# Peptides against a protein of PDB entry 2L9B: the designs that were tried, part 16

Target 1, 91 residues: chain A of PDB entry 2L9B
Amino acid sequence: ANFLSQKFPELPSGIDVNINMTTPAMMISSELAKKPKEVQLKFLQKFQEWTRAHPEDAVSLLELCPQLSFVTAELLLTNGICKVDDLIPLA
Target 2, 91 residues: chain A of PDB entry 2L9B as posed
Amino acid sequence: ANFLSQKFPELPSGIDVNINMTTPAMMISSELAKKPKEVQLKFLQKFQEWTRAHPEDAASLLELCPQLSFVTAELLLTNGICKVDDLIPLA

## One batch from the design tools (peptide; made by RFdiffusion4, then SolubleMPNN)

Design b1_p12_5_s1 (from b1_p12_5 with L3I K8R E12S)
Fold by OpenDDE base, seed 2:
Structure b1_p12_5_s1 (fold): chain B 91 residues (1-91), chain A 12 residues (1-12)
Amino acid sequence: as target 1 above (91 residues)
Amino acid sequence: SLIEEFERVLFS
């Protein structure tokens, strides 16, 4: 019914995180680290291609789902594609 | 798809 469900019908619902045990960022980082490098890099490539083809939708998605921005930044950093200083102007 | 890749990275 909302914009997200209409534009991105396959986007799953989020899950609650017990803030007494961890943070969403920590949880995301942990899950990402469990994936093979090839999977991580494949995602980055797909996201890059999709963003170039659908820039307005990409902005909307990342504004409504900021956790996906964190995912992207984390993968860029952990795979040595960029450094923290490269992201500071965007924060 | 992109969404499938997101799901693969985060949930599968």
Scores: peptide ipSAE 0.261, ipTM 0.827, DockQ to the pose 0.181; fails the geometry check
Fold by OpenDDE base, seed 5:
Structure b1_p12_5_s1 (fold): chain B 91 residues (1-91), chain A 12 residues (1-12)
Amino acid sequence: as target 1 above (91 residues)
Amino acid sequence: SLIEEFERVLFS
């Protein structure tokens, strides 16, 4: 299955990932990369659907688990849904 | 922040 949307519909704030999260982030990225693309995209799809259906729960989840914010963004980037070039103007 | 930038991209 493919992630059908060009944008993830809603992303709650969660907790920020700062420079001190670099190493953990790299670890997460590495683990994500070990998963087949189909699994990655399916996760995005399911997370998208869940978040849309349960926005308050999503907020709570991301507040407790800021890793998921990074995970989602990383998957969007690595799967070409978002390009690095898209981020440059925001820097 | 990094997360804010990602969010902006997601909602752009």
Scores: peptide ipSAE 0.052, ipTM 0.627, DockQ to the pose 0.052
Fold by OpenDDE base, seed 4:
Structure b1_p12_5_s1 (fold): chain B 91 residues (1-91), chain A 12 residues (1-12)
Amino acid sequence: as target 1 above (91 residues)
Amino acid sequence: SLIEEFERVLFS
């Protein structure tokens, strides 16, 4: 927790998900789907650029915040950038 | 920034 705060000081605090009402995956998918493609693609581009510039930090972030891996995968899939089979090796 | 884009996408 301290590592996240120090390494990623701008990272917002997450929110709790009431698992009796929805799942984290459903919540994430729903929120992403509300955004226009332009916004989704812009995020992917920024994430790609950041990852290229900070590969070790990217690994750390995704290890500590696996929900962000779901975000990335969901955006790649829904925007037709890759197929489910393309992600299997990463699971 | 990346974090700003995450916020834009996830936190509206």
Scores: peptide ipSAE 0.243, ipTM 0.814, DockQ to the pose 0.181
Fold by OpenDDE base, seed 1:
Structure b1_p12_5_s1 (fold): chain B 91 residues (1-91), chain A 12 residues (1-12)
Amino acid sequence: as target 1 above (91 residues)
Amino acid sequence: SLIEEFERVLFS
């Protein structure tokens, strides 16, 4: 927690999800869907640029926050950039 | 791995 806050000060803390009421994946998907497509695409573009500029930090972020890996995958899929079959072998 | 997929997509 201290590392995340220090290294990624603008990263939201998030909230725990009651798995008896919904799944984290469902919650994330629903929140992402609330964003306009243009916003989703802009996020992917900015994340791409940031990852290119900070590859080590990007890896660390995704390792420590696997939910963000899901976010990225979901956005790639829902915006037609990637197909499910492309990701299945990697899961 | 998923990371490898991200590298392919984000670094392309």
Scores: peptide ipSAE 0.080, ipTM 0.695, DockQ to the pose 0.052

Design b1_p12_5_s2 (from b1_p12_5 with L3I E5Q E12S)
Fold by OpenDDE base, seed 5:
Structure b1_p12_5_s2 (fold): chain B 91 residues (1-91), chain A 12 residues (1-12)
Amino acid sequence: as target 1 above (91 residues)
Amino acid sequence: SLIEQFEKVLFS
């Protein structure tokens, strides 16, 4: 089994996005915005804690699932935790 | 779990 299958067996395979209708970024932003602020912040908290506890796994996850980097960045920006300038060096 | 949190955020 590959890394993702072994470490994250419950991770969904994902879906294709019809770029004629929307962009992946727009879809992600829309889905995130549907969740209450407290849910978004709770996610960020848990992700932060997990990343600190499992930094190597976190790097692997974000390398293999780059859409999750966008999710994280979007949440940080929309909740006022980071400014765009804070993320530019990481883009 | 982290995966559960991702599912909660991204999937209804």
Scores: peptide ipSAE 0.087, ipTM 0.693, DockQ to the pose 0.180
Fold by OpenDDE base, seed 3:
Structure b1_p12_5_s2 (fold): chain B 91 residues (1-91), chain A 12 residues (1-12)
Amino acid sequence: as target 1 above (91 residues)
Amino acid sequence: SLIEQFEKVLFS
């Protein structure tokens, strides 16, 4: 078993994306938009707290699941917490 | 958990 399955056994395996019809970014943005602002902000708060408490696990998770980095960035941008230029140094 | 929240955001 790899690190992901061992450390994050409850993490879904993901789904295939038909790149001829949509992109992962489009799918993520669409799913996020379905959630109320309150839910989005609550998630960001909890994720911030978790990453602070578990920095090594957070790095591992985001390296292995870069789609989750996009989720976080999208939420930060769409909720006006940061601007695109704020994220450029991290890319 | 964080994972549960990710699941809720992405799969619910």
Scores: peptide ipSAE 0.086, ipTM 0.684, DockQ to the pose 0.181
Fold by OpenDDE base, seed 1:
Structure b1_p12_5_s2 (fold): chain B 91 residues (1-91), chain A 12 residues (1-12)
Amino acid sequence: as target 1 above (91 residues)
Amino acid sequence: SLIEQFEKVLFS
């Protein structure tokens, strides 16, 4: 089994995005916005804690699923934790 | 769990 299947066996496969109809960023932003702020902040907290505890797995996950990098950035920006300029060095 | 939260955020 590959890394994702072993480490995250319950993670759904997701769906392809038709770029002629929408962008991945738009779709992700829309889904995130459906969640209450408290849920978003809790997610960020847990992701931060998990990343600290599993740094190698975190890197691998974000490399294999770059959409999750967008999720993280979007949540940081929309919740006022970071500004766009703060993330430029990481891009 | 983190994976559960990913599922909630992105798929429900």
Scores: peptide ipSAE 0.077, ipTM 0.674, DockQ to the pose 0.183
Fold by OpenDDE base, seed 4:
Structure b1_p12_5_s2 (fold): chain B 91 residues (1-91), chain A 12 residues (1-12)
Amino acid sequence: as target 1 above (91 residues)
Amino acid sequence: SLIEQFEKVLFS
């Protein structure tokens, strides 16, 4: 919590997901799919660069916001950058 | 910034 407030003061609180209407995975996938491919790829590139430069902060962010792990995985998979088997060791 | 990109991907 302290990490998020210090490193990412502009991070939104998020919204609840009504599991009777959708799943978190479905919601994330739907929102990501609305973004142009160029936006998705640019995000991945910048996230990769940031992660390489700040590996401990990256781990902390993903531990505190596990939905972002799904976001990252979804972007990698849907853009053909990774296969599911590539992510098994991380699950 | 990275956080701005997250916001763009998820909320805009």
Scores: peptide ipSAE 0.087, ipTM 0.691, DockQ to the pose 0.183; fails the geometry check

Design b1_p12_5_s3 (from b1_p12_5, 4 letters changed)
Fold by OpenDDE base, seed 1:
Structure b1_p12_5_s3 (fold): chain B 91 residues (1-91), chain A 12 residues (1-12)
Amino acid sequence: as target 1 above (91 residues)
Amino acid sequence: SLIDAFEKVLFS
């Protein structure tokens, strides 16, 4: 079994993105913006706690699902938690 | 859970 199936069997499949009409980044930003700020912040909190407790699994997840790295960055930026310059050293 | 958080943010 692959990592995602084993560790996250209930993870939804997601949706396809037609890159000829929109970018994945735009789609992700749009979907995130539909969620209340409280939900966004709660996600960041849970993700932060999980990442701290399971750093190896977190690295594997973000490596296999780079869209989640964008999700994290987008949430940090749009909620004013960090600035673009804060992310430059990590890119 | 993390799964719940992902679902709420990305899919629900």
Scores: peptide ipSAE 0.048, ipTM 0.647, DockQ to the pose 0.184; fails the geometry check
Fold by OpenDDE base, seed 5:
Structure b1_p12_5_s3 (fold): chain B 91 residues (1-91), chain A 12 residues (1-12)
Amino acid sequence: as target 1 above (91 residues)
Amino acid sequence: SLIDAFEKVLFS
């Protein structure tokens, strides 16, 4: 049992990245796209609810797993929940 | 930071 499995049991396990064939960003985008839209939205919903309930843990999680920041941004953008213009000024 | 930005979006 670890922090990730405890807080996000539904989160897929990590996979190796062949950096000679793709970038981490490309791979993340590709893997996310394999998930049905309903699953993507459900993840966002659960993640949003969890972050509201556990804001300090959310910060810790994103610091420990910075790729999740990209995941979150990608999901928000690709599902039309926000635009790039919504995120950039906040960074 | 990205974390701050995403927090704001997530809490919106």
Scores: peptide ipSAE 0.033, ipTM 0.578, DockQ to the pose 0.052
Fold by OpenDDE base, seed 3:
Structure b1_p12_5_s3 (fold): chain B 91 residues (1-91), chain A 12 residues (1-12)
Amino acid sequence: as target 1 above (91 residues)
Amino acid sequence: SLIDAFEKVLFS
């Protein structure tokens, strides 16, 4: 089994994206916007804590799921924690 | 959704 299946057996299957109607980035942004600010900040907090505790797994996860990097960046930007210029060196 | 999937992992 791959890393994701082993480390996150409870992870739901992905959903189809109709690329003729939307892009993955737009879909992610839309889904994030549906969440209250409190939930968004809580997610960032939990992800930060998990990343600190499991840095090697975090790197692997972000490599396998680059959409999560977009999620994190989007949350940082939309909540005013970072500016675009802060993230450019990491892109 | 994608965010829900990761939330389930992080909040489980």
Scores: peptide ipSAE 0.050, ipTM 0.627, DockQ to the pose 0.581
Fold by OpenDDE base, seed 4:
Structure b1_p12_5_s3 (fold): chain B 91 residues (1-91), chain A 12 residues (1-12)
Amino acid sequence: as target 1 above (91 residues)
Amino acid sequence: SLIDAFEKVLFS
């Protein structure tokens, strides 16, 4: 078993993306927008708490699943928590 | 849990 299977045994397998019809960024933005703001903010809160408790695992997860970096950035920006300039030092 | 949050946002 790889890192993801060991640390996150209940992680969903994900869904396929038809690159001829959409981009991953477009699909992510679309799926996030379907969820209530309260759900989006709760996700960010839980992710923040988990990241503080497990910083090395958080880095590994984001390296293995770069989609989640986009998800996090998108949620921070669309909910007005961060500005684009706030993310520049992390690039 | 974090996994539950992932599922609620992206997979449900």
Scores: peptide ipSAE 0.044, ipTM 0.644, DockQ to the pose 0.183

Design b1_p12_5_s4 (from b1_p12_5, 4 letters changed)
Fold by OpenDDE base, seed 5:
Structure b1_p12_5_s4 (fold): chain B 91 residues (1-91), chain A 12 residues (1-12)
Amino acid sequence: as target 1 above (91 residues)
Amino acid sequence: SLIDAFEKVLFD
């Protein structure tokens, strides 16, 4: 079993998203925007807590699922937690 | 999708 199956056995296999410059970001942003603000903030909180508890797994997860980096940045920006300038040094 | 699956794990 791969890393995702081991760490998240309840997850479905899913499918990959076709990658281009715009479509994946649009899809992710659209799906995130469907969630209430309180749910978005809960996601950030849970991800933060999990990352603190499992830093090595978090690195592996983000390497396997780079879209989650976009998710995190998008949520930080759209909820006004960060400005674009705050993230530039991390790019 | 994979994103939806992670949303399920982390949002719930």
Scores: peptide ipSAE 0.039, ipTM 0.615, DockQ to the pose 0.380
Fold by OpenDDE base, seed 3:
Structure b1_p12_5_s4 (fold): chain B 91 residues (1-91), chain A 12 residues (1-12)
Amino acid sequence: as target 1 above (91 residues)
Amino acid sequence: SLIDAFEKVLFD
């Protein structure tokens, strides 16, 4: 019924986060670490390609799902693709 | 998982 669900109908429902148990950042980092490196890199590649092909949708998605921005940054950092200083101008 | 959710959007 909301814009996100209408614009991205294939997006599954989110999960509840109990901030008294963990922070969203900790949860994201934990979930990412469960995936093999090759899967992480493939995700980055596909996201990059999708973003180039759908720039307006990408902006909308990142605005509505800021956790995805954290995912991208985390993957770039943990896989040694960039340094923290490289991301500062975008923060 | 959160990453799985976005993987479905990008891969499917």
Scores: peptide ipSAE 0.049, ipTM 0.625, DockQ to the pose 0.655
Fold by OpenDDE base, seed 2:
Structure b1_p12_5_s4 (fold): chain B 91 residues (1-91), chain A 12 residues (1-12)
Amino acid sequence: as target 1 above (91 residues)
Amino acid sequence: SLIDAFEKVLFD
């Protein structure tokens, strides 16, 4: 039993990405853009709260799912919450 | 999508 299956049993399968026509990052950005701003902000808030409550699990999750780090960064940037310069030290 | 997956986990 891996961490993801145990901690997130309802996590659905990922989606295919045609890397010849787009990049995974572009796909993620596209999917995020489908959500209203309010929903995006709610997600950030809930993720923040969960992270604060479960910091160790959060670290493990982000290590196992680096795409989630991109999701978080993308949401922060696109909603003007932080600047690229704020994230550079983390890259 | 990934965002949908985590929304489900975090919002339910």
Scores: peptide ipSAE 0.041, ipTM 0.620, DockQ to the pose 0.580
Fold by OpenDDE base, seed 4:
Structure b1_p12_5_s4 (fold): chain B 91 residues (1-91), chain A 12 residues (1-12)
Amino acid sequence: as target 1 above (91 residues)
Amino acid sequence: SLIDAFEKVLFD
């Protein structure tokens, strides 16, 4: 197993992205949009709780899986939890 | 999907 799988054994394998057909951002946005709002909000709540309980693991996960940072930002913005200007200081 | 994968991790 690779380092990511060793550090996060419960992390799913993931999928490949064919950038010739779509961009990673487009794929992520599309997949997120398939989930109802209540599921998106529940995901954010659970992720928030998990990051509070496991701050070091959360940082490591976001560093190793930067697409998750995009997911989080996208969900925060599209659900009106924060504005673009709120995220700028975090970049 | 990617979101399904993370949901599984967070909800299990």
Scores: peptide ipSAE 0.049, ipTM 0.627, DockQ to the pose 0.634

Design b1_p12_6_s1 (from b1_p12_6, 7 letters changed)
Fold by OpenDDE base, seed 5:
Structure b1_p12_6_s1 (fold): chain B 91 residues (1-91), chain A 12 residues (1-12)
Amino acid sequence: as target 1 above (91 residues)
Amino acid sequence: SSELVQLLKSLL
């Protein structure tokens, strides 16, 4: 298992994804949206806990895998955790 | 990405 699979087992794995940065994000978001809200929240919680413990690594990961930023934003919005206005300054 | 990390840390 790769790093993401180990840290975030809730993420879908073994999916053939193209190399576009947006398509993988959309696919991950779509797959997560099929999961119960508890699974979605658990992913966010684990990601949050990891970012709190490893903030520099979290920044590096999001720079290496910008699709994860989209996935995270999507999950925050769809679960009503934040509003679009909260994310606009990040763009 | 740094800003997103900060936002994520403040939520939930």
Scores: peptide ipSAE 0.319, ipTM 0.837, DockQ to the pose 0.055
Fold by OpenDDE base, seed 3:
Structure b1_p12_6_s1 (fold): chain B 91 residues (1-91), chain A 12 residues (1-12)
Amino acid sequence: as target 1 above (91 residues)
Amino acid sequence: SSELVQLLKSLL
């Protein structure tokens, strides 16, 4: 399996990374951007459930792939789940 | 990263 599958075997289903992809987070972002909002929300829900069950791994993943933080923030904003002010403390 | 995790857990 690829690096993500090896280090994070319990990532939400549907996340796959080709060995030729430079940045896994960029691949996730690109694929999600192609999907309807319903699919994006489903991803967020699954990601949330995973983070609740594996908070330490979630932190490790975001530090390993800091681009994923931007992906998550973008999805939260574009779907009206949070406001920009909610993200200020994270910067 | 930890702050974002905490935020995510609080939403949806």
Scores: peptide ipSAE 0.305, ipTM 0.830, DockQ to the pose 0.060
Fold by OpenDDE base, seed 4:
Structure b1_p12_6_s1 (fold): chain B 91 residues (1-91), chain A 12 residues (1-12)
Amino acid sequence: as target 1 above (91 residues)
Amino acid sequence: SSELVQLLKSLL
């Protein structure tokens, strides 16, 4: 978490990204799902804005922390922004 | 990962 904040200082806060690709991501997604939809959407918007401003860092972040890909996918699905079929090519 | 970045940019 501290490493991520140092390397990616403008990364949206409020999510602690741990080791591993599945279990920690599922926990993060579960916690986010407990937040109001406005909070979930705000996270996505902030993440999107950061991604647009730092596209290369965004790719590096997702490669370094693949659990963030899972979290992002879950948020997109649960908020009806995309469907499972939209994410299959990314798996 | 790059594909997800591209997808995210196009949504919302």
Scores: peptide ipSAE 0.306, ipTM 0.830, DockQ to the pose 0.060
Fold by OpenDDE base, seed 1:
Structure b1_p12_6_s1 (fold): chain B 91 residues (1-91), chain A 12 residues (1-12)
Amino acid sequence: as target 1 above (91 residues)
Amino acid sequence: SSELVQLLKSLL
């Protein structure tokens, strides 16, 4: 019944975390880092494809869940897809 | 967030 659930009806259930940006992001990144590299890349590919198809929803998701911005950035960096310099314009 | 979305779309 909340806005996120309505906007993203297929959002999977999860555990409660505080609204802090850093700690939840670190938790998510840590869990993703446990997956095989190919799984991480497939996740990024699917996220990118979804973002291309639904750019407005992607922006909404990242604004409502700013933790995901840090997660995405870390995945891009750790997999060598982008460099820190590529993220400077986002600061 | 919009800038990150734009960046993501340009990669991979």
Scores: peptide ipSAE 0.317, ipTM 0.840, DockQ to the pose 0.058

Design b1_p12_6_s2 (from b1_p12_6, 6 letters changed)
Fold by OpenDDE base, seed 4:
Structure b1_p12_6_s2 (fold): chain B 91 residues (1-91), chain A 12 residues (1-12)
Amino acid sequence: as target 1 above (91 residues)
Amino acid sequence: SSELIQMLKSLL
């Protein structure tokens, strides 16, 4: 298993995306929604704790895996933890 | 990426 699967088992495993039927963002959102709310929140908590302990590695990981930035933003929004306006500074 | 990390640390 790769780093993400081992460290954050709450994340869905990678799957093929049919670009003729959906976008990668839509597929990610769909897969995330299949996880119970408690599992989604557990991921966010663990990711937060890890980023606090390893801020430089966290930056590197998000640069390496841009989809993880989308995952994090999506989970924050869908679980009502932040609003779209809170994402403006990220632009 | 650093901005997202800073935001995450302030939430939850």
Scores: peptide ipSAE 0.253, ipTM 0.839, DockQ to the pose 0.054
Fold by OpenDDE base, seed 5:
Structure b1_p12_6_s2 (fold): chain B 91 residues (1-91), chain A 12 residues (1-12)
Amino acid sequence: as target 1 above (91 residues)
Amino acid sequence: SSELIQMLKSLL
């Protein structure tokens, strides 16, 4: 198991895709949607707490694993935590 | 990525 699988077991394993492509994004969204809402929210909470404690490592991780940015955005949107307009400045 | 992190920290 890699770092992501160990630290964030709530995530689907084996995610290594180009997040700018429609098909990979659709697949990620589909896999995320298969997880219970409680698991999705648990990931967000754990990731939030970890980023607060390790901000520089969090930036490095998102650079190394850009799909994780998509995952985070997708979960924020699908769980009604933010709106698409809230993410536009980050595009 | 840093901006996304800042957003995340302000939510939930």
Scores: peptide ipSAE 0.246, ipTM 0.834, DockQ to the pose 0.054
Fold by OpenDDE base, seed 3:
Formats: C-alpha cells, sequence, structure tokens
Structure b1_p12_6_s2 (fold): chain B 91 residues (1-91), chain A 12 residues (1-12)
C-alpha cells in the first residue's frame, strides 16, 4: 500500500490519476461521491490536521500528487464548505 | 498548492 492509502484510507483506492483529463476527473468525483458525507469530512479534517503538523511535506505532496489538490477542492465544494469563487485565487 | 493548504487550514 502507498502512503496515501495508508495515511488516508477514506480516499478511494486506485492508481495515480491525471487530473487534467476530463474522464479521470469525472471518475474521481464519482468515486468521492460514493463515500458517506462523514467519511468525506473525516478525510478533510485528517488532511487539515496533517498539513498543520507537516506543512512542508503537505506542499510537496500536493506538487507530487496534483490529484490530491483536485480531491480536496472537490470535497470542499461538494460539501458546501467553500464556493467556486473561493477557489479563484488557486488558479 | 500552498494557497489551497492555507485555505484548508482556515476552514472546518
Amino acid sequence: as target 1 above (91 residues)
Amino acid sequence: SSELIQMLKSLL
């Protein structure tokens, strides 16, 4: 098992995905939506806590695994935690 | 990536 699967088991399992491709992105969104809301929120909380404890590693991880940025943004949006406008600065 | 992390840290 890889780091993400072990550290964040709330995430769907699978191989590395190119988030710039429409089909893979749609697949990720679909797989995320299959998880219960409480599981989605649990991931966000755990990831938040981990990023607070390991800020440099978190930045590196998001650079190495851009799909994780997509996952995070998608979960924030779909759970109504932020709006699309809030993501504009990230473009 | 850093901006997303900062935003995440300020939410929830």
Scores: peptide ipSAE 0.246, ipTM 0.835, DockQ to the pose 0.055
Fold by OpenDDE base, seed 2:
Structure b1_p12_6_s2 (fold): chain B 91 residues (1-91), chain A 12 residues (1-12)
Amino acid sequence: as target 1 above (91 residues)
Amino acid sequence: SSELIQMLKSLL
């Protein structure tokens, strides 16, 4: 969490989830949507650049933090960068 | 995860 906050400050800090009210995925989507579009795009750009420079660490990070995969996919979709069908091969 | 990374690298 500390690493992510420092490296990618555009990400929300997170929030405790009440499973009786919503799902973790819904909460993540909601928190992401609260960020300005320019901040969302800035994260994607920085994450892309970091991934290109540190591919091994990027794989490890996504395995360690599966929620980050969801974040990335959600931002790609909500910003019209990719379509749902584009994510099918990743399932 | 690796495939997602590959996709991300090809976008934007």
Scores: peptide ipSAE 0.249, ipTM 0.838, DockQ to the pose 0.054

Design b1_p12_6_s3 (from b1_p12_6, 6 letters changed)
Fold by OpenDDE base, seed 5:
Structure b1_p12_6_s3 (fold): chain B 91 residues (1-91), chain A 12 residues (1-12)
Amino acid sequence: as target 1 above (91 residues)
Amino acid sequence: SSELVEMLKSLL
């Protein structure tokens, strides 16, 4: 298992994320959307906790895997944790 | 990505 699978088992495995930054992210988001909200929030919580503990690594990971930025934003929006306007400055 | 990291640290 790769890093993402180990740290975030809620993410779907076996997806080729080497295609581009958008299509794999959309697939991941779609798969996560099929999970209970508890699973979605669990992923966010784990990611948040890891990010708090390893902020520089988190930045590096998001730069290395920009798909994760999309997935994270999607989860934040769909779960009502933030609004689109909150994310605009990040784009 | 750094802005997203900072945002994520604050939301939950």
Scores: peptide ipSAE 0.297, ipTM 0.828, DockQ to the pose 0.055
Fold by OpenDDE base, seed 3:
Structure b1_p12_6_s3 (fold): chain B 91 residues (1-91), chain A 12 residues (1-12)
Amino acid sequence: as target 1 above (91 residues)
Amino acid sequence: SSELVEMLKSLL
């Protein structure tokens, strides 16, 4: 939780990423959707850059915080970066 | 999760 807030300040504060899988994910997604498109894209860019630099840590983080998987997928879809069919292999 | 990481690395 501390890592996420520090590394990705675009995320809403006060979110407990350790509670469960779905409810916090939807909450984070909803909060990000309230932000300007530029902020949403900035988050994606920063997350992408970090995953490129730390791929193993990125996998571990997504296992630890499955909320981020949902949020990332939502942002990719809502911004037209990918289609639903592109996410099928991830299921 | 690894699949999502790889996908994300290829976008944007």
Scores: peptide ipSAE 0.308, ipTM 0.836, DockQ to the pose 0.055
Fold by OpenDDE base, seed 4:
Formats: C-alpha cells, sequence, structure tokens
Structure b1_p12_6_s3 (fold): chain B 91 residues (1-91), chain A 12 residues (1-12)
C-alpha cells in the first residue's frame, strides 16, 4: 500500500497499478525518467540496500508487485547499469 | 523475481 511510497519516496505515486502488469509499470517508469538522474540512482540504491537487508521480502514484493520489476529494469537500462541482453534471461 | 533480486544485489 503506502509502504512503497514511504520506503522509496523517489517513486512516483498516484499511478493505478490495478490495470495490468505492464502498462502501469510503463507509466511509473516514465514518471521516474522525468526526475534527475541522482534521484533515479538514489531510488535504485535504496531499493538495493533494502533488498540486501530483506531478500525474502524483496522477492515477495516483486511477486506481489510485478510493476516494480519492470520499473527496476527500465532504470537499470536507462542509467547504463546493464544492457538489454543482461535482462533477457529475466523476461 | 528472485533472479532480478540477485542481479540487483550485485550491481551498483
Amino acid sequence: as target 1 above (91 residues)
Amino acid sequence: SSELVEMLKSLL
């Protein structure tokens, strides 16, 4: 619910995530892309840190909110952290 | 999802 916005304030809110797995994720990604690169990287860093501290919860969260997986992938690509080929095994 | 988690932990 409000957990994501509280833990990751860099993540845009107000996006309907109940439509499907992909379209809302694209909207979230688009909104994040409008933020400064430092904000995008800060989100990734915080998400990474939380994931390291709570790996099982991170898996559960990504299963419950597959939109977050798409957003994360887009941020990794956009910021040059990985290439498309690196994500193909995850698709 | 678990694969993405593992990848994320190793990047940055």
Scores: peptide ipSAE 0.301, ipTM 0.830, DockQ to the pose 0.055
Fold by OpenDDE base, seed 2:
Structure b1_p12_6_s3 (fold): chain B 91 residues (1-91), chain A 12 residues (1-12)
Amino acid sequence: as target 1 above (91 residues)
Amino acid sequence: SSELVEMLKSLL
């Protein structure tokens, strides 16, 4: 919680996130969608940079917070960064 | 999750 808020200030705050993969993730995505596109892209950019620098920790984070995988995937799709077919290997 | 990490790393 504090880690995500500090590392990724673009993430919406005030959301009670549980282990459910869909409902909390959808809420996060919805809140993030209310932000300017530049904020959404900035989140992806910072997440990408951190992931490149800390790939093992990134895996651990996404395993700990599966909802973040959903959020990331949706942001990639909605911003036209990747195609649905690109996500097939992730399913 | 590892696949997503790898994909994210490969994006422009």
Scores: peptide ipSAE 0.297, ipTM 0.824, DockQ to the pose 0.054

